# Designs tried in a protein design run: peptides against a protein of PDB entry 2MBZ. Part 88

Target 1, 143 residues: chain A of PDB entry 2MBZ
Amino acid sequence: GINLTPEEKFEVFGDFDPDQYEEEVRERWGNTDAYRQSKEKTASYTKEDWQRIQDEADELTRRFVALMDAGEPADSEGAMDAAEDHRQGIARNHYDCGYEMHTCLGEMYVSDERFTRNIDAAKPGLAAYMRDAILANAVRHTP

## One batch from the design tools (peptide; made by RFdiffusion4, then SolubleMPNN)

Design b2_p23_3_s1 (from b2_p23_3, 11 letters changed)
Fold by OpenDDE base, seed 2:
Structure b2_p23_3_s1 (fold): chain B 143 residues (1-143), chain A 23 residues (1-23)
Amino acid sequence: as target 1 above (143 residues)
Amino acid sequence: SEERRRKRAAGTLAALSALMAPP
């Protein structure tokens, strides 16, 4: 899990408690290479590391919302670039994330209601927009 | 608030997306 005190977790994630899902994540994904890589990397993460990761995700969220507000389609260069940055961020911070893996994550954002509800809290339809951008980005990089 | 809702979304992406990876 995330090796932060309850106070530190609150500072970084606020009311969102990622540990709420730790058992389910372990049960569903505990045998995957991605899970192992993430657990190994994050074991040494400090509060500052998690804050950086949270900030990156916050910036990405803002970026996608801004694209939606501007009327940019999910397969626009702007949206696909944001998706690419998301993929690269996962690769740096957690686990190797190819385009196939990324598309699977995107699909999860819309197929798992919990993800959809949490992501769409920022803006209705954001999860679907991200999924579509992720897919478009994958397609353009795998011609 | 908008900030809380965005932080919830960001946290989901930052933490849960990092831990969940379909094979």
Scores: peptide ipSAE 0.553, ipTM 0.916, DockQ to the pose 0.640
Fold by OpenDDE base, seed 5:
Structure b2_p23_3_s1 (fold): chain B 143 residues (1-143), chain A 23 residues (1-23)
Amino acid sequence: as target 1 above (143 residues)
Amino acid sequence: SEERRRKRAAGTLAALSALMAPP
């Protein structure tokens, strides 16, 4: 799990507690390479590291919301670039994330109601928009 | 608030999306 004190977790994530899903995550994905890579990388993360990751995600969220508000399609260069940055961020911070893995994550955003509800808290339809942008980005990078 | 809602979305992407990785 995230090796921060309760106070540090509150400062970074606020009233959102990702550790409430720790047991389920371990049960479902504990034997995957992605889980092992993420656990290994995050074991050394400080509060400042997690704050940076949270800030990056916040910026990405703002970016997608702005694209939606501007009426940019999910397969626009702007939306696809945001999706690419998201993919690269996952690869940098957690685990190897190819385009196929990223596509699977995008599908999870719309198929798991918990993800959809949390993501769409920022803007209704955001999860679907992100999924579509992720798919478009994967397609443009596939020969 | 908008800030709280966005932070929840960001937290989901920052932590849960990284931990819950489909095989």
Scores: peptide ipSAE 0.566, ipTM 0.921, DockQ to the pose 0.616
Fold by OpenDDE base, seed 1:
Structure b2_p23_3_s1 (fold): chain B 143 residues (1-143), chain A 23 residues (1-23)
Amino acid sequence: as target 1 above (143 residues)
Amino acid sequence: SEERRRKRAAGTLAALSALMAPP
């Protein structure tokens, strides 16, 4: 799990504990390279590392919400750029994330109701918007 | 609050990035 004390976890994630999904993640994807890469990378993460990752995700979420509020299509350059940053962030912090993998993640955001609920807590429809932006970004990079 | 909801969403995107769909 995340190598933080309960207090540190609260400071970084608030009342959300990502470790609640550890067993399920291991059961479903424990034999994948992505899972192994993530476990290896995150094993050395400090509180500051997790805070940075959280901040990056917060900023990304704000960007997508702002794009939605502005009425920008999910296949706009702004939305696709945000999706690209998301992909690169996953690659940097967790595991190699190509465009195919990213599109699979995007689909999960709308097909797994738990993801949808958590993401849409920021703004209704955000998960779908992200999925569409992720797909558009993948398409423009793999014509 | 809006901040808490956004923080939860960000946490999902950040810390659960290993939760992926099958290839």
Scores: peptide ipSAE 0.286, ipTM 0.835, DockQ to the pose 0.536
Fold by OpenDDE base, seed 3:
Structure b2_p23_3_s1 (fold): chain B 143 residues (1-143), chain A 23 residues (1-23)
Amino acid sequence: as target 1 above (143 residues)
Amino acid sequence: SEERRRKRAAGTLAALSALMAPP
C-alpha cells in the first residue's frame, strides 16, 4: 500500500482511506503495466510527496468547480487545459497516461458509481464535466 | 464539511487512478 504510517496517512488524506481499495486494485489491475509503474514510483514517496499529489488534485478540483460555476463549457479552452494538467499529473506521479488512457479514466469516473459519488462530493456533476473535458482535450490533441 | 468533501474528491483523483488498466 501507500508507504506511510497511519498518522501520516491521516494527515494527508484525512477521513479518506485509499488503502481500503488496495485489494480490489491488485485483483483487477495487478498484472497491468500501469499498476507496476505506480507501485515502482510510489514506493519511494514520502509524506511530502503524497501531500504534494493531494494538493495538486485539490487545485485541479477547485479549477474545474470554478469553471462549472462560471458556466464555462467542458470543451472550453480553460476546461481542456485543466484536463491536460490532470493527464500530465497522472503521468508524473503514477504511470504513463496517453490521451487514450485518459479518456478511459474519464469514462470510469461516470460509469463506476463509487468514483462518481466521491468526485461529485466536491460538486454535483463534476465527474461528468471532467469526463467531457478529458474527451475534448484528447480530441484536440489527436489530429 | 465542504473541505472534507473536496478532500475526498481530491483523494479519489490522487490515489485511485490505479483502478484502471491500459486500453
Scores: peptide ipSAE 0.441, ipTM 0.889, DockQ to the pose 0.556

Design b2_p23_3_s2 (from b2_p23_3, 9 letters changed)
Fold by OpenDDE base, seed 2:
Structure b2_p23_3_s2 (fold): chain B 143 residues (1-143), chain A 23 residues (1-23)
Amino acid sequence: as target 1 above (143 residues)
Amino acid sequence: SEAERRRRAAGALAALSALMAPP
């Protein structure tokens, strides 16, 4: 699990406890390279590391919301760039994330109601917008 | 703020999603 005290976890993640999903993640994907890479990388993460990851995620969320509010389509350069940054963030912090993997993540955002609900808590339709941007970004990089 | 809490929750999920997607 995440190597933080309960207090630190609360400071970083608030009411959301990522460790609540550890067992499910392990059961579903524990034998994948991505899981192994992530466990290896995150094993050494400090509170500051996790906070940075959250800050990056929050920033991306704000970017996507701003794009949506501005009426920018999900296949706009701005939205695709945000999706690319999201992909790169995953690659940097968790595991190698190619465009195919990224599109799979995007699909999960809209197919798993838990993700959809929690993502859309920031803005209704955000999960779908992210998925579409992720797909568009993948397409433009893999013509 | 509530909005910030929502963003944090979404971000945390997004981060975890990295582990919850089959390759």
Scores: peptide ipSAE 0.052, ipTM 0.718, DockQ to the pose 0.458
Fold by OpenDDE base, seed 5:
Structure b2_p23_3_s2 (fold): chain B 143 residues (1-143), chain A 23 residues (1-23)
Amino acid sequence: as target 1 above (143 residues)
Amino acid sequence: SEAERRRRAAGALAALSALMAPP
């Protein structure tokens, strides 16, 4: 799991403990390349690394919320660029994330109610907006 | 703040997206 003390975990993730899902993740995706890559990369992560990742996620969330508040459609350049940055962030920090994989993740955001509930805590409909932006970004990058 | 708590929750799940990667 995440090699942080309980105090460090709380500082980074608050009341949410990602390690509570470790067994489920291993059972569902333990034999995938993505899982292997993520475990390999994150094994050396420090508190500062996890904090950076959290900060990046928070910034992206704020960015999407701002786009929604401004009434920008999910297929706007702004929304698609945010989706692209999200994809690249996953690739940098966790595993190779092509547009097909990214689309699958977007669908998970709206099909798994746990993801939907927690994403939409920032703003109702955010998960669906992100999914749509991810799809639009994938389309514009597909010849 | 309330807003920060909401963003942290969303960010934590975003991190889990790295682990929960459907093929």
Scores: peptide ipSAE 0.141, ipTM 0.778, DockQ to the pose 0.524
Fold by OpenDDE base, seed 1:
Structure b2_p23_3_s2 (fold): chain B 143 residues (1-143), chain A 23 residues (1-23)
Amino acid sequence: as target 1 above (143 residues)
Amino acid sequence: SEAERRRRAAGALAALSALMAPP
């Protein structure tokens, strides 16, 4: 799990405890390279590291919401760039994330109601918008 | 496909942060 005290976790994540999903993720995907990479990388993360990751995620969320509010299509340059930054953030912080992997994640955002609910808390339809942007970004980077 | 499900699950690992915001 995240190596933070309960107080530190609250400071960074608020009322949400991401470790609540650790066991499920481990049981389902613990033998994958992505899991091993993530555990290896995050094992050394400090409170400041986790805060940075949260700040980056929040910024990305605001960016996508702003694009939606502006009526920009999910395959716009702006939306695809946001998707690319999302992919790169995953790659930097957690595990190698190619375009195929990213596409699979996008599909999960709309197929797993837990993800959809949590993402759409920022704006209804955000998960679907992100999925579409992720797909578009993958397409434009496929020769 | 099984491969897609497996890759999708890799994203669930980022979901430790993703369920709060985009992973």
Scores: peptide ipSAE 0.042, ipTM 0.700, DockQ to the pose 0.062
Fold by OpenDDE base, seed 3:
Structure b2_p23_3_s2 (fold): chain B 143 residues (1-143), chain A 23 residues (1-23)
Amino acid sequence: as target 1 above (143 residues)
Amino acid sequence: SEAERRRRAAGALAALSALMAPP
């Protein structure tokens, strides 16, 4: 699990406990390279590292919401750039995330109701918008 | 607040992305 004290976990994640999914994640993806890489990278993360990751995710969410509010298509340059930053953030912080992997994540965001609910808590339809932006970004980088 | 809910949702997304990845 995340190597933070209960107090530190609460300060960073609040009432959300990412470790609540640890068993399911291990059962579903425990044999993947992504899982191994994530465990290796995050093993040394400090409270400040986790807070930075949360702040980056918050900023990205705000960007997507702003794009939606502005009526920008999911395949706009702005939306695709946000999707690219999302991909790079995953690659930097967790595991190698190529465009194929990223599209798989995007599909999960709309096919797993738990992901959809969590994402759409920021704005209804955000998961679908992100999925579409992720696909568009992948397409433009795989001509 | 709405801002707080959005922030928590963003954090949840990051955490889930870190933990769950398709092969």
Scores: peptide ipSAE 0.048, ipTM 0.715, DockQ to the pose 0.588

Design b2_p23_3_s3 (from b2_p23_3, 10 letters changed)
Fold by OpenDDE base, seed 2:
Structure b2_p23_3_s3 (fold): chain B 143 residues (1-143), chain A 23 residues (1-23)
Amino acid sequence: as target 1 above (143 residues)
Amino acid sequence: SEERRRRRAAGALAAYSALMAPP
């Protein structure tokens, strides 16, 4: 798992406890290449690495919220660009993330109530907005 | 702030949840 002390985990992730998902993720996806890649990459991550990842995620969340507040549709260039950055961030930090994989993640954000509730804590409807932006971005990059 | 805390939790979940979908 994440090689941080409980105190460090709290400092980085706050109220989110990644350990609560570790067993579920392993049971469901432990035999996938994505899981293998992520475990290999993150095994060496320091507290500073995880903090950077969280900062990137926070920035992206702020961008999506700002787009929503501005009334930009989820298939706008701004929203699709934010979705693309999200995809690329996953690729850098966790595993190779193609557009098909990205759309699966987006769908999970709206179909799994646990994720919907937690994402929408930042702004109601954020999960759906992200999903729609992810889909739009995938479409524009699919020949 | 509470808003920052909620956004932090949402961001952490979104980032880590990348591991919960199959390729």
Scores: peptide ipSAE 0.230, ipTM 0.808, DockQ to the pose 0.440; fails the geometry check
Fold by OpenDDE base, seed 4:
Structure b2_p23_3_s3 (fold): chain B 143 residues (1-143), chain A 23 residues (1-23)
Amino acid sequence: as target 1 above (143 residues)
Amino acid sequence: SEERRRRRAAGALAAYSALMAPP
């Protein structure tokens, strides 16, 4: 798991407890390369590293929200660029994230209520917007 | 703030979703 104290975890993740999903993730994906890569990478992460990751995610969330507020389509260049940054962030921090994998993640955002609720806490419809942007970005990069 | 907590939760879940989705 994450090598942070409960206090540090609270400071970094707030209302989200990643440990609550650890067993499920291991059970479902423990034999995948993505899981292995993530475990190996994150094993050395400090609180500062996790905070950076959260800051990046927060910034990305704000970007998507701003795009939505501006009425920009999810397949706009701005939205697709945000999706690309999201993909690259996953690749840097967790595991190799190709466009196919990214699309699968996007689908999960709208198909798993747990993700939908938590993502949409930032703005209603954000999960769907992200999914659509992720898909559009994948399409433009995999002609 | 409540807003920050919501964003942190959303961001954290989005980040960790990378571990929840099939390839």
Scores: peptide ipSAE 0.208, ipTM 0.793, DockQ to the pose 0.455
Fold by OpenDDE base, seed 5:
Structure b2_p23_3_s3 (fold): chain B 143 residues (1-143), chain A 23 residues (1-23)
Amino acid sequence: as target 1 above (143 residues)
Amino acid sequence: SEERRRRRAAGALAAYSALMAPP
């Protein structure tokens, strides 16, 4: 799991505890390359590393919310660029994330109510907006 | 702040999505 003390975990993640899902994740994806890559990369992560990841996620969330508030469509250059940054962030921090994988993640954001609730806590409809932006970004990068 | 609290849930997306990502 995440190698942080309970206090550090609270400081970084607040009331959300990713380790609550560790068993489910291992059961569902423990034999996948993505899981192995993520476990390998994150095994050495410090509190500062996790905080950086959370800060990046927060910035991206604010960016998407701002796009929505501005009325930018999910297939706008701005929204697609945000989706691309999201994809690259996953690739950098966790596992190789191609456009197909990213699209699957986007779909999960709207199909798994746990993700939807957590994402939409920032803004109602954010999960759907992100999914649409992710899909649009994937489309523009595929012939 | 309430805004920060709400974003913490959404901010956990990166770690949570990485862990829960389908192959």
Scores: peptide ipSAE 0.216, ipTM 0.810, DockQ to the pose 0.512
Fold by OpenDDE base, seed 1:
Structure b2_p23_3_s3 (fold): chain B 143 residues (1-143), chain A 23 residues (1-23)
Amino acid sequence: as target 1 above (143 residues)
Amino acid sequence: SEERRRRRAAGALAAYSALMAPP
């Protein structure tokens, strides 16, 4: 799990505790390379590392919301660039994330109501917008 | 403040989503 005290977890993640899903994650993906890479990378993360990751995610959320508010389509350059940054952030912080993996994550955002609810807390329809941007970004990078 | 809280929740889910990587 995340190597932080309960107080540190609250400071970084608030009421959300990613460790509450540890058993489910292990059951569903415990034998994948992504899971192994994530466990290896995050094992050494400090509070400051997790805070940086959270700040990066917050920034991306703001970017997507701003794009939606501006009426930019999910396949716009701005939306696809935000999706690319999201993919690269996962690659740096968690595991190798190719475009196929990224599109699978995008589909999960709209197919798992837990993800949809939590993402759309920032703005209704954000999960679907992110999924569409992720897919568009993958398409433009496909030879 | 409420908007910031919502963004934090969405951002925290990103960490969760990375752990929930489908095969």
Scores: peptide ipSAE 0.202, ipTM 0.798, DockQ to the pose 0.504

Design b2_p23_3_s4 (from b2_p23_3, 11 letters changed)
Fold by OpenDDE base, seed 5:
Structure b2_p23_3_s4 (fold): chain B 143 residues (1-143), chain A 23 residues (1-23)
Amino acid sequence: as target 1 above (143 residues)
Amino acid sequence: SEERRRRRAAGALAAYSMLMAPP
């Protein structure tokens, strides 16, 4: 799990606790390469690393919300670029994330109500918009 | 607040890397 003190966790994540899902993640994905990669990468993460990840996620959220507010289609270049940055962020911070994997993650955002609720807290329909942008980005990068 | 809502969503986005979906 996250190797921060309770105080550091609160400072970085606030009332959201990523370790709340630790057991479920281990049960579902503990034998996958992606899980292994993530555990290996994040084992050495400092408070500053986690804060950077949160800041990146926050920026991405604001970026997608701005695109939606501007009426940009989810398959617009702007939305697809945001999706690509999202994919690359996962790859840098957690595990190798190809376009197929990314598409599956996007689908999870709309099929798992926990993700949908949390994501849509920023803006209703954001999860669906992200899923569509992720799919569009995957399509444009698949010959 | 809107900022707090975005923070919660950002947290969820960070957590998505932990809750994977297989291809």
Scores: peptide ipSAE 0.124, ipTM 0.768, DockQ to the pose 0.513; fails the geometry check
Fold by OpenDDE base, seed 1:
Structure b2_p23_3_s4 (fold): chain B 143 residues (1-143), chain A 23 residues (1-23)
Amino acid sequence: as target 1 above (143 residues)
Amino acid sequence: SEERRRRRAAGALAAYSMLMAPP
């Protein structure tokens, strides 16, 4: 799990605790390379590391919301660039994330109601917009 | 404050999703 005290977890994540899903993650993906890579990388993460990851995610969320508010299509250069940054962030912080893997994550955002509900808390339809941007970004990089 | 809370929730979920890689 995340190597933070309860107080540190609250400071970084608030009421959301990613560790509540540890058992489910292990059951579904425990034998995958992605899971092993993530466990290895995050084992040494400090509070500051997790805060940085959270800040990056917050910034990306703001970017997508701004794009939606501006009426930019999910397959616009701006939206696809944001999706690319999201993919690269996953690769740096957690596990190797190719374009196919990224599209699978995007599909999960819209197919799992837990993800959809929490993502859309920032803006209704954000999960679908992210999924579409992720797909568009994958397409432009895999001709 | 409410907007900040929503961003934090979305970010935390994103971090969680990064831990859940579909096979």
Scores: peptide ipSAE 0.069, ipTM 0.738, DockQ to the pose 0.521
Fold by OpenDDE base, seed 2:
Structure b2_p23_3_s4 (fold): chain B 143 residues (1-143), chain A 23 residues (1-23)
Amino acid sequence: as target 1 above (143 residues)
Amino acid sequence: SEERRRRRAAGALAAYSMLMAPP
């Protein structure tokens, strides 16, 4: 799991404890390369590393919300760029994330109600907007 | 703030999601 004290975890993640999903994640994805890469990479993460990851996620959320508020379509350059940054962030922090993998993540955001509900807490429809931007970004980068 | 808590929760969930995708 995440190598943080309960106090540190609370500071970084608040009331949401990602370790509560450890068993489910292992059960569903434990045999994948992505899982292996993530476990190896995050094993050495400090509180500051996790905080940076959260800050990046917060920034991305703000960007998407701003795009939505501005009326930018999900296939706009701005939205696709935000999606690309999201993909690259996953690659840096967790595991190799190609465009196909990214689209799978996007689909999960709208198909798993747990993700949808939590993401949309920032803004209703955010999960769907992100999914659509992710798809658009994947299309523009696929020959 | 409530907004900060929502973003933090979304970020934490995103981290979880990083391990919830098929290869």
Scores: peptide ipSAE 0.076, ipTM 0.746, DockQ to the pose 0.486; fails the geometry check
Fold by OpenDDE base, seed 3:
Structure b2_p23_3_s4 (fold): chain B 143 residues (1-143), chain A 23 residues (1-23)
Amino acid sequence: as target 1 above (143 residues)
Amino acid sequence: SEERRRRRAAGALAAYSMLMAPP
């Protein structure tokens, strides 16, 4: 899966073990173009690449949390912009991610309890907020 | 710190979430 040594994986992901999801990802999406594109693209990623990806995700998390704390609606311009950056990050790092696929991801965040729990570890309700922002962003870009 | 661990977990999960997207 991830082309890193165990030590590098620990440096990047810490206590979180990404390998625990590899089998499920393969079982669910292994026959899709998105999966194949991601595997091919990430095969050459270094520790620094994966660290950048995590840093980007952390930044977006903080950004969404700040929006929530400020009372900004999920369909605000700020929230939708954050959702757009999330979509573009997926496109840059893994596979082509259109607005329809992005909305599917958003729905997964709230429908799969494992995702909801992990996302909401940053702030309760974050998964739902992200989903709503993703939907709003998709709507404004597909008039 | 606990906060650091939470952020790392969220980031790592997000990366794999990107792999679990439907076509």
Scores: peptide ipSAE 0.065, ipTM 0.736, DockQ to the pose 0.523

Design b2_p23_5_s2 (from b2_p23_5, 8 letters changed)
Fold by OpenDDE base, seed 1:
Structure b2_p23_5_s2 (fold): chain B 143 residues (1-143), chain A 23 residues (1-23)
Amino acid sequence: as target 1 above (143 residues)
Amino acid sequence: SAEEEERRRRRAAGALAFLSAAL
């Protein structure tokens, strides 16, 4: 789990506790390379590391919301660049995230209501917009 | 089926999918 005190977790994540999904994650993906890589990388993370990750995610969320509000298509350069930054952020912080993996994550964002609800808390339809941007970004980077 | 393959891929991708979606 995340090596933070309850107080530190609250400071970084508020009411959201990522550790609530630990058992489900282990059951569904415990034997994958992604899971192993994530456990290895995050084992040494400090409160400051988790805060940075949260800040990066918040910034990306604001960026996607701004694109939607501006009426930019999900396959626009701006939206695809945001999707690329999302992919790279996952790769740096958690596990190797190729374009195929990223598209699978995007599909999960719209297929699992828990993800959809969490993402769409920022703006209705954001999960679908992200999925479409992720797919477009993968397509433009695939020969 | 394509649906079953997609489910398998989603399972492989999902280790931190919940974290990545929320963080």
Scores: peptide ipSAE 0.111, ipTM 0.702, DockQ to the pose 0.041; fails the geometry check
Fold by OpenDDE base, seed 5:
Structure b2_p23_5_s2 (fold): chain B 143 residues (1-143), chain A 23 residues (1-23)
Amino acid sequence: as target 1 above (143 residues)
Amino acid sequence: SAEEEERRRRRAAGALAFLSAAL
């Protein structure tokens, strides 16, 4: 699990407890390379590391929301660049994330209601917009 | 099959994506 005190967890994640899903994650993905990489990378993360990751996620969310509010298509350069930054953030912080993996994640954002609800809390339709941007970004980087 | 492989990848990416998306 995340090596933070209850107080630190609350400060970083608020009402969301990632450790609540530890058993489900282990059962579903415990034998994958992505899981192993994530466990290895995050094992040494400090409160400051987790806070940085949250700040990056919040910034990306605001960026996508701003694109939607501006009426930019999900396949615009702006939206695709945001999707690319999202992919790179996952790769840096958690596990190797190629374009195919990223596309699978994007599809999950709209197919798993838990993800959809969490993402759309920022703006209705954000999960679908992100999925479309992720797909467009993958397409432009696939010869 | 391609569908089974995609289904496996989606299931594997889900929990890690949830943590990444929630943060």
Scores: peptide ipSAE 0.120, ipTM 0.703, DockQ to the pose 0.060; fails the geometry check
Fold by OpenDDE base, seed 4:
Structure b2_p23_5_s2 (fold): chain B 143 residues (1-143), chain A 23 residues (1-23)
Amino acid sequence: as target 1 above (143 residues)
Amino acid sequence: SAEEEERRRRRAAGALAFLSAAL
């Protein structure tokens, strides 16, 4: 779990409590390398680290929303670059995230309604847009 | 099988993706 006090968790995550999913995550992915890497990396994270991660995620969300509002296709250079930054952010903060893994994550964003609702809170259709951008970015890097 | 490996990858991506989606 996240080693923060209840107060710190509220300050960083607000209404979203990642610890509520800890058991499900462990049950579904506990035997994967990604899970092990994430546990190892995040074990040393401070409140400031978690806040930084949230800030990065918020910034990326704003970028995708701006692209959608501008009518940029999900396979545009801008959208693919945002997807690449998303992939790299996951790699830095949690676990090795190759293009195939990233594509799987993108598919989960649209197939798991919990993810879809959380992502689309910023803008309806954002999860689908991100999935498409992630796929396009993966394709351009795996010719 | 290839299908089992893909399901495993998707499952691994999902748990960590939930953190990534929230983060």
Scores: peptide ipSAE 0.121, ipTM 0.705, DockQ to the pose 0.052; fails the geometry check
Fold by OpenDDE base, seed 2:
Structure b2_p23_5_s2 (fold): chain B 143 residues (1-143), chain A 23 residues (1-23)
Amino acid sequence: as target 1 above (143 residues)
Amino acid sequence: SAEEEERRRRRAAGALAFLSAAL
């Protein structure tokens, strides 16, 4: 799991405890390359590393919300660029995330109600907007 | 099959997606 004290976890993640999903994650994806890569990469993460990841996620959320508020379509250059940054962030912090993997993640955001509720806490419809932007970004980068 | 491959990809994405969506 995450090598932080309960106090540190609270400081970084607040009421969201990623460790509560450890068993489910292991059961569903424990045999995947992505899982192995993530476990290996995050094993050395400090509190500061996790905080940086959270900060990056928060920034991305703000970008998508701003795009939605501005009326930019999910297949706009701005939305697709935000989706690309999201993909690259996953690749840097967790596991190799190609465009196909990214589209699968996007679909999960709208198909798993837990993800949808968590994401849409920032803005209703954000998960769907992200999914659409992720798909559009994947399409434009696929020959 | 395409469905099996999609299910496998979704499973792989989901484990990390909880971290990525929450983080």
Scores: peptide ipSAE 0.120, ipTM 0.705, DockQ to the pose 0.046; fails the geometry check

